# Ledger of designs, part 108: peptides against a protein of PDB entry 4DOW

Target 1, 157 residues: chain A of PDB entry 4DOW
Amino acid sequence: TFSWVGRPLPNRKQFQQMYREICMKINDGSEIHIKVGQFVLIQGEDNKKPYVAKLIELFQNGAEVPPKKCARVQWFVRFLEIPVSKRHLLGRSPPAQEIFWYDCSDWDNKINVETIIGPVQVVALAPEEVIPVDQKSEETLFVKLSWNKKDFAPLPP

## One batch from the design tools (peptide; made by RFdiffusion4, then SolubleMPNN)

Design b2_p24_5_s4 (from b2_p24_5, 11 letters changed)
Fold by OpenDDE base, seed 4:
Structure b2_p24_5_s4 (fold): chain B 157 residues (1-157), chain A 24 residues (1-24)
Amino acid sequence: as target 1 above (157 residues)
Amino acid sequence: SLPDLTADKNISGEERKKLRAKAV
């Protein structure tokens, strides 16, 4: 179950109410608050790793009946999502924790919040920094580069 | 493994998969 936290932000968009924070109630009854700017795991294919995204906007879409709780996201891609034929362009074998900023607009960036599995920690690193692999960071993802379907590049500012 | 904090599943993930797979 998802519920808005706080008051709607000032917004002139028709049929949309924007929020900064949403509360996710999980099966054990505990609550997790997720804010704009945080990273989340999004439901993917069954038995596959979830998608990774950064929350850009949280909004109620009043154009739908009933209104839907939605988010706009910046997508990330896992290395295994990159076409096999282009993986060599990275020039290295990335650790499983590495993700890439998806620098294309061809994917729909609107999601239903119901597809959010939960929050995830994503840490941006400089290209020269080593991705730590320890028990504490096992669930932490790291991003160094963007992927624009043609090549890898430094992260956008 | 990454935690799955909800048991609720929907078809949106599969739809997104199709879109992403096509675009990649």
Scores: peptide ipSAE 0.043, ipTM 0.679, DockQ to the pose 0.077
Fold by OpenDDE base, seed 2:
Structure b2_p24_5_s4 (fold): chain B 157 residues (1-157), chain A 24 residues (1-24)
Amino acid sequence: as target 1 above (157 residues)
Amino acid sequence: SLPDLTADKNISGEERKKLRAKAV
């Protein structure tokens, strides 16, 4: 179950109410609060790792019947989501914890909040920084580069 | 060969699962 936290933010979009925070209630009764700017795991295909995204907006879409709780996201891609024929362009074998900023507009960046599995930690690193693979960082994902369907590039500012 | 996990972000995981189940 998902519920909005706080009052709607001022916005100029018709049929949309924007929020800063949403509460996710899990089956055990525990609650997880997720805010704009945080990173989340999104439900993927069966037997596949979930998608990774940064929350950009949280909003209720009143144009839908019934109204839907939605988010706008910045997508990340895992290395294995990159086509096999283009993986060599990275020039190295990335660790499993590395993800890439998706720098294309061809994907729908609107999701239903019900597809959110939970929060995840994502850390941006400089190219020269080493990705730690210790017990403290085992659940942390790291990003150094963007992917634009053609090549890898430095992260956008 | 490495598994190809190329995904279409335009379709939710649940919707994709349902579509695949119908196609089988």
Scores: peptide ipSAE 0.029, ipTM 0.633, DockQ to the pose 0.060
Fold by OpenDDE base, seed 5:
Structure b2_p24_5_s4 (fold): chain B 157 residues (1-157), chain A 24 residues (1-24)
Amino acid sequence: as target 1 above (157 residues)
Amino acid sequence: SLPDLTADKNISGEERKKLRAKAV
């Protein structure tokens, strides 16, 4: 179950009410609050790891009947989401915790909030920084590069 | 990983896959 937290933010978009924060209720009755700017895991294909995204907008889409709670996201990709034929362009074998900023506009960046599994920690690193794979932070993901379907590049500023 | 907390997540996940697979 998902519910809005706080009052709608001022916006000029017709049929949309924007919010800063949403609450998701977990099976044990506890609640997790997720805010714009945080990173989340999104339900992916069966038997595959969840997608990773950064929340950039939270909004209720009033054009739908019934209205739906939605988010706009910046997508990340896991290494295994990159076509096999292009993985060699990275020039190294990444750790499982590495993700890449998706630098294309060809994917729909709108999601239903109901697809959110939960929050996840994503840390941006400089290219020369080492990903701490052996640390207790097995749940933390790291990003150094972008992927634009053609090549890897430094992260956008 | 967190447990699946929403009943329709699997359907939505498949829909997302389809969207990502679409050619521009």
Scores: peptide ipSAE 0.046, ipTM 0.675, DockQ to the pose 0.073
Fold by OpenDDE base, seed 3:
Structure b2_p24_5_s4 (fold): chain B 157 residues (1-157), chain A 24 residues (1-24)
Amino acid sequence: as target 1 above (157 residues)
Amino acid sequence: SLPDLTADKNISGEERKKLRAKAV
């Protein structure tokens, strides 16, 4: 179950109410609050790892009946989501914790908040920095590069 | 740190095709 936290933010968009924070109730009765700017895991396909995204906007779409709770996201991709024929362009075998900034506009970046599994930690690193692999950071994801369907590049500014 | 993204940068996302299967 998802519910808005706080009052709608001032916006000029007709039929959209924007929010800063959403509350996710988990089956055990606990609550997790997620804010704009945080990173989240999004439900993937069966037998697939969850997708990774950064929350850009949280909004209620009033044009729908009934209104739906939505989010706009910046997508990341896991290495295994990159086509096999292009993986060699990285020039190395990345650790499982590495993800890439998706630098394309061909993907819909609107999601239903019900597809959010939970928050995740994402840390940006310089290309020369080593990704730490320890028990404490096993769930932390790291990003060094962007992927634009053609090649890998430094992160956007 | 990762870039701070604004709403204006992603308005075009509403016109994008959903290429990822998500459990709805």
Scores: peptide ipSAE 0.042, ipTM 0.613, DockQ to the pose 0.041

Design b2_p24_6_s1 (from b2_p24_6, 12 letters changed)
Fold by OpenDDE base, seed 4:
Structure b2_p24_6_s1 (fold): chain B 157 residues (1-157), chain A 24 residues (1-24)
Amino acid sequence: as target 1 above (157 residues)
Amino acid sequence: SFERLPRTPELEADIQKILDSFNK
């Protein structure tokens, strides 16, 4: 169950109410608050690792009946989401915690918030920085590079 | 199964290639 937190932000977009924060109520009754700018795990197909994305916008789409709670996101990709034939372009074997900024516009970046599993910690690192892999960081993802379907590149500013 | 996020045909093709490689 998802509910908006706070009042809608000033917005000129017709049929869209923008919010800063959303509340996710999980099975045990506890609540998780997710804000714009945070990273989330998004459910994909069954038996697949969830997608990783950064929340850019939270909005209610009033043009739909019934209105839907939506988000606009910046996609990240896991290494295993990159075609096998192009993985060699990285020049190294990344740790499982590494993700890549998806630098393409061919993905729909609008999602239903119902697909959000929960928040996730994503840390941006310089290319020369070593990704810490320990028990404490098992749930933390790290990003150094972007992927544009052709090659890896430094993170966009 | 869960609803798959919308993707372009090009991306779907890429994903299919990946999936095919995993199934080999």
Scores: peptide ipSAE 0.211, ipTM 0.582, DockQ to the pose 0.068
Fold by OpenDDE base, seed 3:
Structure b2_p24_6_s1 (fold): chain B 157 residues (1-157), chain A 24 residues (1-24)
Amino acid sequence: as target 1 above (157 residues)
Amino acid sequence: SFERLPRTPELEADIQKILDSFNK
Protein backbone atom coordinates (compact mmCIF):
# COMPACT_ATOMS: atom_id res chain seq x y z
CA THR B 1 0.00 0.00 0.00
CA PHE B 2 1.25 3.43 -1.00
CA SER B 3 0.07 6.75 0.39
CA TRP B 4 1.22 10.32 0.00
CA VAL B 5 3.08 12.03 2.80
CA GLY B 6 2.40 15.70 3.32
CA ARG B 7 0.52 18.17 1.20
CA PRO B 8 0.86 18.46 -2.56
CA LEU B 9 3.57 20.79 -3.76
CA PRO B 10 2.63 23.92 -5.67
CA ASN B 11 2.88 23.34 -9.40
CA ARG B 12 1.34 24.44 -12.66
CA LYS B 13 0.97 21.03 -14.21
CA GLN B 14 -2.61 20.36 -15.14
CA PHE B 15 -4.14 17.18 -13.70
CA GLN B 16 -1.03 16.45 -11.65
CA GLN B 17 -0.51 16.76 -7.92
CA MET B 18 3.16 16.60 -7.01
CA TYR B 19 4.57 15.33 -3.75
CA ARG B 20 7.94 15.16 -2.06
CA GLU B 21 7.46 11.93 -0.18
CA ILE B 22 5.48 8.70 -0.32
CA CYS B 23 4.86 6.06 2.31
CA MET B 24 5.16 2.39 1.49
CA LYS B 25 3.48 0.01 3.89
CA ILE B 26 4.98 -3.46 3.74
CA ASN B 27 3.56 -6.83 4.75
CA ASP B 28 4.71 -6.78 8.37
CA GLY B 29 2.87 -3.52 8.90
CA SER B 30 5.99 -1.38 9.01
CA GLU B 31 6.27 1.75 6.90
CA ILE B 32 9.06 2.95 4.63
CA HIS B 33 9.17 6.57 3.54
CA ILE B 34 10.69 7.30 0.15
CA LYS B 35 11.55 10.82 -1.00
CA VAL B 36 12.31 12.47 -4.30
CA GLY B 37 16.03 12.17 -4.95
CA GLN B 38 16.36 8.74 -3.41
CA PHE B 39 17.10 5.56 -5.28
CA VAL B 40 14.72 2.65 -5.55
CA LEU B 41 14.50 -0.89 -6.81
CA ILE B 42 11.73 -1.51 -9.30
CA GLN B 43 10.19 -4.86 -10.15
CA GLY B 44 11.59 -6.23 -13.37
CA GLU B 45 10.95 -9.32 -15.41
CA ASP B 46 10.45 -12.66 -13.75
CA ASN B 47 13.63 -14.17 -12.33
CA LYS B 48 15.57 -11.01 -13.18
CA LYS B 49 17.35 -8.53 -10.98
CA PRO B 50 15.17 -5.53 -10.16
CA TYR B 51 15.68 -2.28 -12.03
CA VAL B 52 17.51 0.58 -10.36
CA ALA B 53 16.24 4.13 -10.64
CA LYS B 54 16.50 7.54 -9.04
CA LEU B 55 13.23 9.23 -8.15
CA ILE B 56 12.88 12.57 -9.91
CA GLU B 57 9.19 13.31 -9.35
CA LEU B 58 6.33 11.89 -7.36
CA PHE B 59 2.89 12.77 -8.60
CA GLN B 60 -0.72 11.72 -8.70
CA ASN B 61 -2.04 11.48 -12.23
CA GLY B 62 -5.45 13.08 -12.02
CA ALA B 63 -6.15 12.51 -15.69
CA GLU B 64 -6.86 8.88 -14.89
CA VAL B 65 -9.91 7.51 -13.12
CA PRO B 66 -9.22 6.55 -10.48
CA PRO B 67 -6.14 8.75 -10.07
CA LYS B 68 -2.89 6.82 -10.09
CA LYS B 69 0.21 7.36 -8.00
CA CYS B 70 3.17 7.73 -10.35
CA ALA B 71 6.84 8.64 -10.41
CA ARG B 72 9.31 10.04 -12.90
CA VAL B 73 12.69 8.34 -12.67
CA GLN B 74 16.24 8.43 -13.95
CA TRP B 75 17.08 4.93 -15.09
CA PHE B 76 20.24 3.06 -14.27
CA VAL B 77 21.39 -0.16 -15.87
CA ARG B 78 23.30 -3.13 -14.59
CA PHE B 79 26.27 -4.40 -16.57
CA LEU B 80 24.38 -7.52 -17.59
CA GLU B 81 21.71 -5.31 -19.15
CA ILE B 82 24.31 -3.97 -21.59
CA PRO B 83 24.26 -5.82 -24.92
CA VAL B 84 26.87 -8.57 -25.03
CA SER B 85 28.42 -7.05 -28.14
CA LYS B 86 29.05 -3.75 -26.37
CA ARG B 87 30.30 -4.91 -22.96
CA HIS B 88 33.92 -4.89 -24.13
CA LEU B 89 33.70 -1.11 -24.48
CA LEU B 90 33.99 -0.80 -20.73
CA GLY B 91 37.53 -2.14 -20.92
CA ARG B 92 37.28 -3.92 -17.58
CA SER B 93 35.21 -6.45 -15.69
CA PRO B 94 33.02 -4.53 -13.25
CA PRO B 95 32.01 -5.78 -9.84
CA ALA B 96 28.43 -6.88 -9.35
CA GLN B 97 27.67 -3.71 -7.39
CA GLU B 98 28.42 -1.38 -10.28
CA ILE B 99 25.57 0.25 -12.19
CA PHE B 100 25.53 2.82 -14.96
CA TRP B 101 23.59 6.03 -15.54
CA TYR B 102 21.32 5.43 -18.51
CA ASP B 103 21.92 8.44 -20.75
CA CYS B 104 19.24 7.86 -23.36
CA SER B 105 15.68 9.03 -23.90
CA ASP B 106 14.28 5.97 -25.63
CA TRP B 107 12.80 4.60 -22.41
CA ASP B 108 9.66 5.82 -20.72
CA ASN B 109 10.66 7.29 -17.37
CA LYS B 110 7.16 7.17 -15.90
CA ILE B 111 6.34 4.35 -13.51
CA ASN B 112 3.54 3.33 -11.22
CA VAL B 113 4.70 3.49 -7.63
CA GLU B 114 3.25 0.02 -7.06
CA THR B 115 6.23 -1.35 -8.98
CA ILE B 116 8.65 -0.03 -6.35
CA ILE B 117 10.12 -2.82 -4.24
CA GLY B 118 11.96 -0.54 -1.86
CA PRO B 119 14.81 1.92 -1.43
CA VAL B 120 18.44 1.16 -2.26
CA GLN B 121 21.71 2.91 -1.55
CA VAL B 122 23.59 4.24 -4.58
CA VAL B 123 26.95 5.97 -4.27
CA ALA B 124 28.57 8.01 -7.04
CA LEU B 125 32.32 7.54 -7.42
CA ALA B 126 35.06 9.05 -9.51
CA PRO B 127 36.54 6.73 -12.13
CA GLU B 128 39.75 6.31 -10.14
CA GLU B 129 37.96 5.39 -6.92
CA VAL B 130 37.80 1.76 -5.90
CA ILE B 131 34.45 0.07 -5.39
CA PRO B 132 34.40 -1.60 -1.98
CA VAL B 133 33.76 -5.32 -2.13
CA ASP B 134 32.74 -6.66 1.26
CA GLN B 135 29.68 -7.95 3.06
CA LYS B 136 28.76 -4.51 4.33
CA SER B 137 28.95 -2.92 0.89
CA GLU B 138 27.17 -5.74 -0.90
CA GLU B 139 23.83 -4.03 -0.49
CA THR B 140 25.23 -0.74 -1.83
CA LEU B 141 25.39 0.01 -5.55
CA PHE B 142 28.01 2.23 -7.13
CA VAL B 143 27.98 4.36 -10.27
CA LYS B 144 30.99 5.82 -12.10
CA LEU B 145 29.93 6.02 -15.72
CA SER B 146 26.99 6.59 -18.01
CA TRP B 147 25.79 4.38 -20.84
CA ASN B 148 24.10 5.87 -23.91
CA LYS B 149 23.64 2.67 -25.93
CA LYS B 150 26.76 3.53 -27.93
CA ASP B 151 29.55 3.89 -25.40
CA PHE B 152 30.44 4.50 -21.80
CA ALA B 153 31.18 8.03 -20.67
CA PRO B 154 32.00 9.94 -17.50
CA LEU B 155 29.12 10.30 -15.10
CA PRO B 156 26.99 13.37 -15.77
CA PRO B 157 27.35 16.11 -13.16
CA SER A 1 13.75 -4.08 -29.25
CA PHE A 2 14.31 -4.23 -25.52
CA GLU A 3 11.93 -2.14 -23.47
CA ARG A 4 12.25 -1.35 -19.81
CA LEU A 5 8.68 -1.44 -18.64
CA PRO A 6 7.51 -2.36 -15.18
CA ARG A 7 5.19 -5.32 -15.06
CA THR A 8 1.79 -3.86 -14.23
CA PRO A 9 -1.79 -4.79 -14.98
CA GLU A 10 -2.05 -1.52 -16.86
CA LEU A 11 0.84 -2.47 -19.12
CA GLU A 12 -0.72 -5.83 -19.81
CA ALA A 13 -3.98 -4.16 -20.68
CA ASP A 14 -2.23 -1.73 -23.01
CA ILE A 15 -0.44 -4.55 -24.76
CA GLN A 16 -3.70 -6.41 -25.17
CA LYS A 17 -5.31 -3.34 -26.70
CA ILE A 18 -2.51 -3.11 -29.22
CA LEU A 19 -2.83 -6.76 -30.09
CA ASP A 20 -6.56 -6.40 -30.50
CA SER A 21 -6.05 -3.47 -32.84
CA PHE A 22 -4.16 -5.68 -35.25
CA ASN A 23 -7.22 -7.84 -35.63
CA LYS A 24 -9.52 -4.94 -36.52
Scores: peptide ipSAE 0.104, ipTM 0.527, DockQ to the pose 0.082
Fold by OpenDDE base, seed 2:
Structure b2_p24_6_s1 (fold): chain B 157 residues (1-157), chain A 24 residues (1-24)
Amino acid sequence: as target 1 above (157 residues)
Amino acid sequence: SFERLPRTPELEADIQKILDSFNK
């Protein structure tokens, strides 16, 4: 289950309330707090790896009946999500821990918070930096480049 | 299951309504 943490942001209409933090209660009864700006894993299609996204906004959508807890996200893509015909544009074989900033607005970036599996660590690296493969960073994802459906590009500093 | 859906004019209109609700 999900519940809001704290008060809604000031000067917001009751129809649409924004928040900075949400609480996720997991199976063992423990709670995980997730804030705007953090990265999350989102449940994908059956037999597919979870999506990776950065939380931009947390809000209650009063336009729906009943109201839904929602998030607006910045999408990332895994290498295997890129069309086979365009993967060669990267010019290298990326490690499994590498993801790419999706620099396109053709996808819906609103999600129901119920699709969130949990938080994940994402670290931005310069193109020349090597992705660690040690056990300590095994669960950490790394981003160096953006993908805009046409080509790869360096991330802005 | 969840699938990332393409934006449509209808979806854009819904997004705009949400954005407008954030302003006084």
Scores: peptide ipSAE 0.213, ipTM 0.695, DockQ to the pose 0.048
Fold by OpenDDE base, seed 1:
Structure b2_p24_6_s1 (fold): chain B 157 residues (1-157), chain A 24 residues (1-24)
Amino acid sequence: as target 1 above (157 residues)
Amino acid sequence: SFERLPRTPELEADIQKILDSFNK
């Protein structure tokens, strides 16, 4: 169950009420607050790891009946989501914790908040920084590069 | 299943905001 936290933000768009924060109530009754700017795991296809995305907007879509709680996101991709024929372009074997900024506009960036599994920690690193792969850091994801369906590139400033 | 998004100024602005956050 998802519910809005706080009052709507100003400068709302047509048919939309925008929010800074949403409350996710999980099965055991506990609550997790998720804010714009945080990273989340989103339910993916069967037998696939969840998608990773950064929340850039939380809004209620009043154009739909009934109104839906939605989010706009910046997508990230796991290495295994990249086509096999292009993986060699990375030039290295990435650790399982590495994800890539999806620098392409061919994906819908609107999601239903009900697809959110929960928050996740994502850390941006410089190319020369080492991604920790020890057991203590297994839940944290790391991003160094973007992927634009053609090549990998450093994250732009 | 994903749908193609049009490249809009709003989308560009959103991306830029995220990129800026990486540099902080």
Scores: peptide ipSAE 0.177, ipTM 0.598, DockQ to the pose 0.034

Design b2_p24_6_s3 (from b2_p24_6, 10 letters changed)
Fold by OpenDDE base, seed 2:
Structure b2_p24_6_s3 (fold): chain B 157 residues (1-157), chain A 24 residues (1-24)
Amino acid sequence: as target 1 above (157 residues)
Amino acid sequence: SFTRPELTPELQKEIQKILDSFNK
């Protein structure tokens, strides 16, 4: 179950109410508050692993009947999501904790909030920095580069 | 910047399971 937290932001779009925070109620009745700017895991398609995304916007789409709670996201991709023929462009074998900023506009970046599994920690690193393997960083994903379907590139500072 | 929210043991377990799947 998902519900909005707080009052909507000033109306900027005719059929959309925008919010900064949403509440996710989990099985045991506990509540998790997720804000714009945080990172989340999103349910993948059948037999596919969950996706990683950064929340850019939270909004209720009033153009749909009934109104739908939605989010606009920045997508990340795992190395194994990159076509086999292009993986060599990275020039190294990345650890499982590494993800890449998807720098393309061909993917729909609008999701239903019901597809959100939960929050996840994502940390940006410089290309020369080593990804930690200790227990403290076990639940953390790391991003160093972007992927634009043609090549990898360093993230802007 | 990202601030890790408070996680229940149940949700943390589910998330960790997903993260572990990235190694497979």
Scores: peptide ipSAE 0.022, ipTM 0.481, DockQ to the pose 0.049
Fold by OpenDDE base, seed 1:
Structure b2_p24_6_s3 (fold): chain B 157 residues (1-157), chain A 24 residues (1-24)
Amino acid sequence: as target 1 above (157 residues)
Amino acid sequence: SFTRPELTPELQKEIQKILDSFNK
């Protein structure tokens, strides 16, 4: 289950209450607090692996009945989500830990927080930096580039 | 960059499974 942490933040958006933090209670009863700016895994569609996203906004959507706990996210994509015909544009075979900043506006960036599987660590690297593949870094995802459905590019600011 | 918060063993295990699934 999910519950808001703290008081709503000031905002001018109609029908929304914005928050900085949400509490995720998992099966064993423990709680994990997730904040705006952190990275999460999102449940994928049927037979699809989870998505990776950065939380940019947490809000309760009061326009819905009942009100929904939602988030706005910045999407990332896995290499395997890139069309086969475009993968060669990377010019290398990326490790499984590499993800790409999705630099398009065609995807709905609003999610229900209930689709959040859990937090994940994401580290931004310069293109020339080596992605660690050792055991110590196996739980971390790395991003070097953006993907705009046409080509790979340096990360946006 | 982001530093991973403290995770319970249960959730850590599940996350690791998910990450492992990204391997070819």
Scores: peptide ipSAE 0.022, ipTM 0.479, DockQ to the pose 0.049
Fold by OpenDDE base, seed 3:
Structure b2_p24_6_s3 (fold): chain B 157 residues (1-157), chain A 24 residues (1-24)
Amino acid sequence: as target 1 above (157 residues)
Amino acid sequence: SFTRPELTPELQKEIQKILDSFNK
């Protein structure tokens, strides 16, 4: 289950109550707090690998009955989500831990918070930096570049 | 920067399984 943490933030958006933090209660009764700015894994399609996203906003959609707990996210894509015909544009074979900033507006960035699987660590690196390959880094994803459906580019500021 | 939150062993294992799936 998901519940808001703290009071709604002041905003002028009609029918939306914004929050900084949400509590995710898992099966063993423990709680995980997830905040705006953190990275999460999002449930994909049935039998598909999860998506990676950065939380930009947390809000309750008051226009629905009952109100829905939602989030706006910045999407990241895995290399295998890139069309086969364009993967060569990277010019290298990336490690499985590398993800890419999705720099397109054609993908809906609103999600239901119940699709959040859990938090994940994402580290931004310069293009020339080496992605660590060790036991400590296996649980960490790394981003160096953006993908805009046409080409790879340096990360946006 | 992102710091790993404190996770229960059960949730940590579940997340690790998901991360491992990215290598398949």
Scores: peptide ipSAE 0.026, ipTM 0.476, DockQ to the pose 0.049
Fold by OpenDDE base, seed 4:
Structure b2_p24_6_s3 (fold): chain B 157 residues (1-157), chain A 24 residues (1-24)
Amino acid sequence: as target 1 above (157 residues)
Amino acid sequence: SFTRPELTPELQKEIQKILDSFNK
């Protein structure tokens, strides 16, 4: 289950109440708090692997019936989500832990918080920095580049 | 960079299972 933490932020947007933080309660009754600016895993379609996203906004959408707890996100893509015909543009074989900043606006960036599986650590690295692949870093994802459906590029400033 | 919030052992295990699936 998901519950808002704290009071709504001052907001002039009609039908939207914005929040800084949401609480996710898991099966054992424990709680994890997720804030704007943090990264999360999102349920994929069918049995697909989960998506990775950065939370940009947390808000309740009162325009929906019933009102929905939502988030606006910045999407990241895994290498395997990139078309096979364009993967060669990376010029290397990335580790499974590498993700890419999705630099396109063609995707809906609004999600239901119900699709959040949990938080995940994402570390931004310079292109020359090595992505560690060991037990200590297996729970961490790394981003060096963006993907704009045409090519890979340095991360947006 | 972002540091992961402290996770419960149970949630950590679940997330790890998901991350492990990325290697397959």
Scores: peptide ipSAE 0.027, ipTM 0.473, DockQ to the pose 0.048

Design b2_p24_7_s1 (from b2_p24_7, 14 letters changed)
Fold by OpenDDE base, seed 5:
Structure b2_p24_7_s1 (fold): chain B 157 residues (1-157), chain A 24 residues (1-24)
Amino acid sequence: as target 1 above (157 residues)
Amino acid sequence: SYLEEFEAKVEAAKTTKLNVKPVK
């Protein structure tokens, strides 16, 4: 169950009410608050690992009937989501915790908040920094590079 | 942060609208 937190933010978009925060009620009855700017796991295809994204906007889309709670996101991509034919461009075998900033505009960046599984920690690293693979950091994802469907590029320092 | 700086660069370079394609 998802519910808005706080009052709508001022905006001029027709049929849209923007918010800063949303409340997610999970199975045990506890509540998790998710804000714009945070990173989330999003439901993927069946038997696939969840997608990773950064929340850019939270809004209610009044143009739909009934109105839908939505989010605009910046997508990340897991290594296994990259086509096999392009994976060699990385030049290394990444750890499972590494994700890549998706630098393309071909994906719809609007999602339904109901597809959000929960928050996740994403840490940006310089290329020379080591990604910890220990059990203590198992839940943390790391990003060093962007992916634009053609090649990998380093994030600016 | 690295991510924030990259995001700023991306926003400054945006010249095209997003293409609507299925995410999954």
Scores: peptide ipSAE 0.040, ipTM 0.497, DockQ to the pose 0.111; fails the geometry check
Fold by OpenDDE base, seed 1:
Structure b2_p24_7_s1 (fold): chain B 157 residues (1-157), chain A 24 residues (1-24)
Amino acid sequence: as target 1 above (157 residues)
Amino acid sequence: SYLEEFEAKVEAAKTTKLNVKPVK
């Protein structure tokens, strides 16, 4: 169950009400609040690990009947999501915690909030920084590079 | 782990529409 937190933000977009925060109620009855700017795991294809994304917008889509609670996201991509033929372009074997900023606009960046699994911690690192893989950082994902379907590059500003 | 717990949640919620990223 998902519910908006707070009042709608000022917005000029037709048929949309924007919010800063959403509350998700999980199975045990506890609540998790997720805000714009946070990182989340999103349900993806059955044979894939959950997708990773940064929430950039939370809104109710009034153009749909009934209205849908939606989010716009900045996608990240896991190494195993990258085509096999292009993985060699990284030039190294990444740790399991590494994800990549998806630097393309060809993906639909609108999701239903019901596909959000929960929050996840993502830390940006410089390309030369070593990704910590110790036990303390096992639950944290790290991003050093972007992926634009052609090559890896430093993170966008 | 945290990720494993959420992955299990994904498996339990297969009735929800899944997002597809056309990577290939």
Scores: peptide ipSAE 0.118, ipTM 0.744, DockQ to the pose 0.087
Fold by OpenDDE base, seed 2:
Structure b2_p24_7_s1 (fold): chain B 157 residues (1-157), chain A 24 residues (1-24)
Amino acid sequence: as target 1 above (157 residues)
Amino acid sequence: SYLEEFEAKVEAAKTTKLNVKPVK
């Protein structure tokens, strides 16, 4: 179950009420609050790891019947989501914790909030920084590069 | 942060709407 937190933000989009925060109620009855700007795991294919994204907007789409709770996201990609024929362009074997900023406009970045699994920690690193693999950071994902379907590029400082 | 700076760069470079392509 998902419910809005707080009052709608002022905006000029007809039939779209924007929010800063949403509450997700899980099976044990506990609640998790997720805000714009946070990173989330999103349900993808059943036999694959969840997708990773940053929340850009939270809004109720009143143009649909019934109205839908939606989010606009910035996608990240896991290494295994990159075509096999292009993985060599990275020039190294990345750790499992590394993800990449998806730098293309061909993917729909609007999702239904019901596909959100939960929050996740994402940390941006400089190219020379080492990704920690200790127990302390095993649940943290790291991003150094972008992927635009043709090549990898470093994130600017 | 590096991510924040990159996000700003990407946002400034956007000129068109995103194409529709299902992720799931």
Scores: peptide ipSAE 0.042, ipTM 0.497, DockQ to the pose 0.115
Fold by OpenDDE base, seed 3:
Structure b2_p24_7_s1 (fold): chain B 157 residues (1-157), chain A 24 residues (1-24)
Amino acid sequence: as target 1 above (157 residues)
Amino acid sequence: SYLEEFEAKVEAAKTTKLNVKPVK
């Protein structure tokens, strides 16, 4: 289950209440708090690894009945999500921990918060920096480049 | 690990699907 944390933020948008934080209650009764600006894993296809995204907004959509808890996200893409025919453009074989900033607007960036699995750590690196593959950083994802459906490029400013 | 736990949840549940498809 998901519930808002705190009071709604000042918002001038009609039919929307914006929040900074949401509480995710897990089956064992424990709670995980997720805030705007954090990175999350999102439920995708059955046989695929979870999607990765950065939370940009948390809001309740009051235009729907009943109101729906939603999030606006910045998508990342895993290497295996990139078309096979274009993977060679990277010029290297990336480690499993590497993800890419999705630099396109063709994907819907509005999601239901119920699809959020949980938080994940994402670290931005310079292109020349080496991605650590030790046990301590195994669950951390790293981003060096963006993907715009045509080519890889440095991260946006 | 933390990530393994989430991946296990995905594997166990698999009830929710995103309407977002990767580019092929």
Scores: peptide ipSAE 0.085, ipTM 0.734, DockQ to the pose 0.044

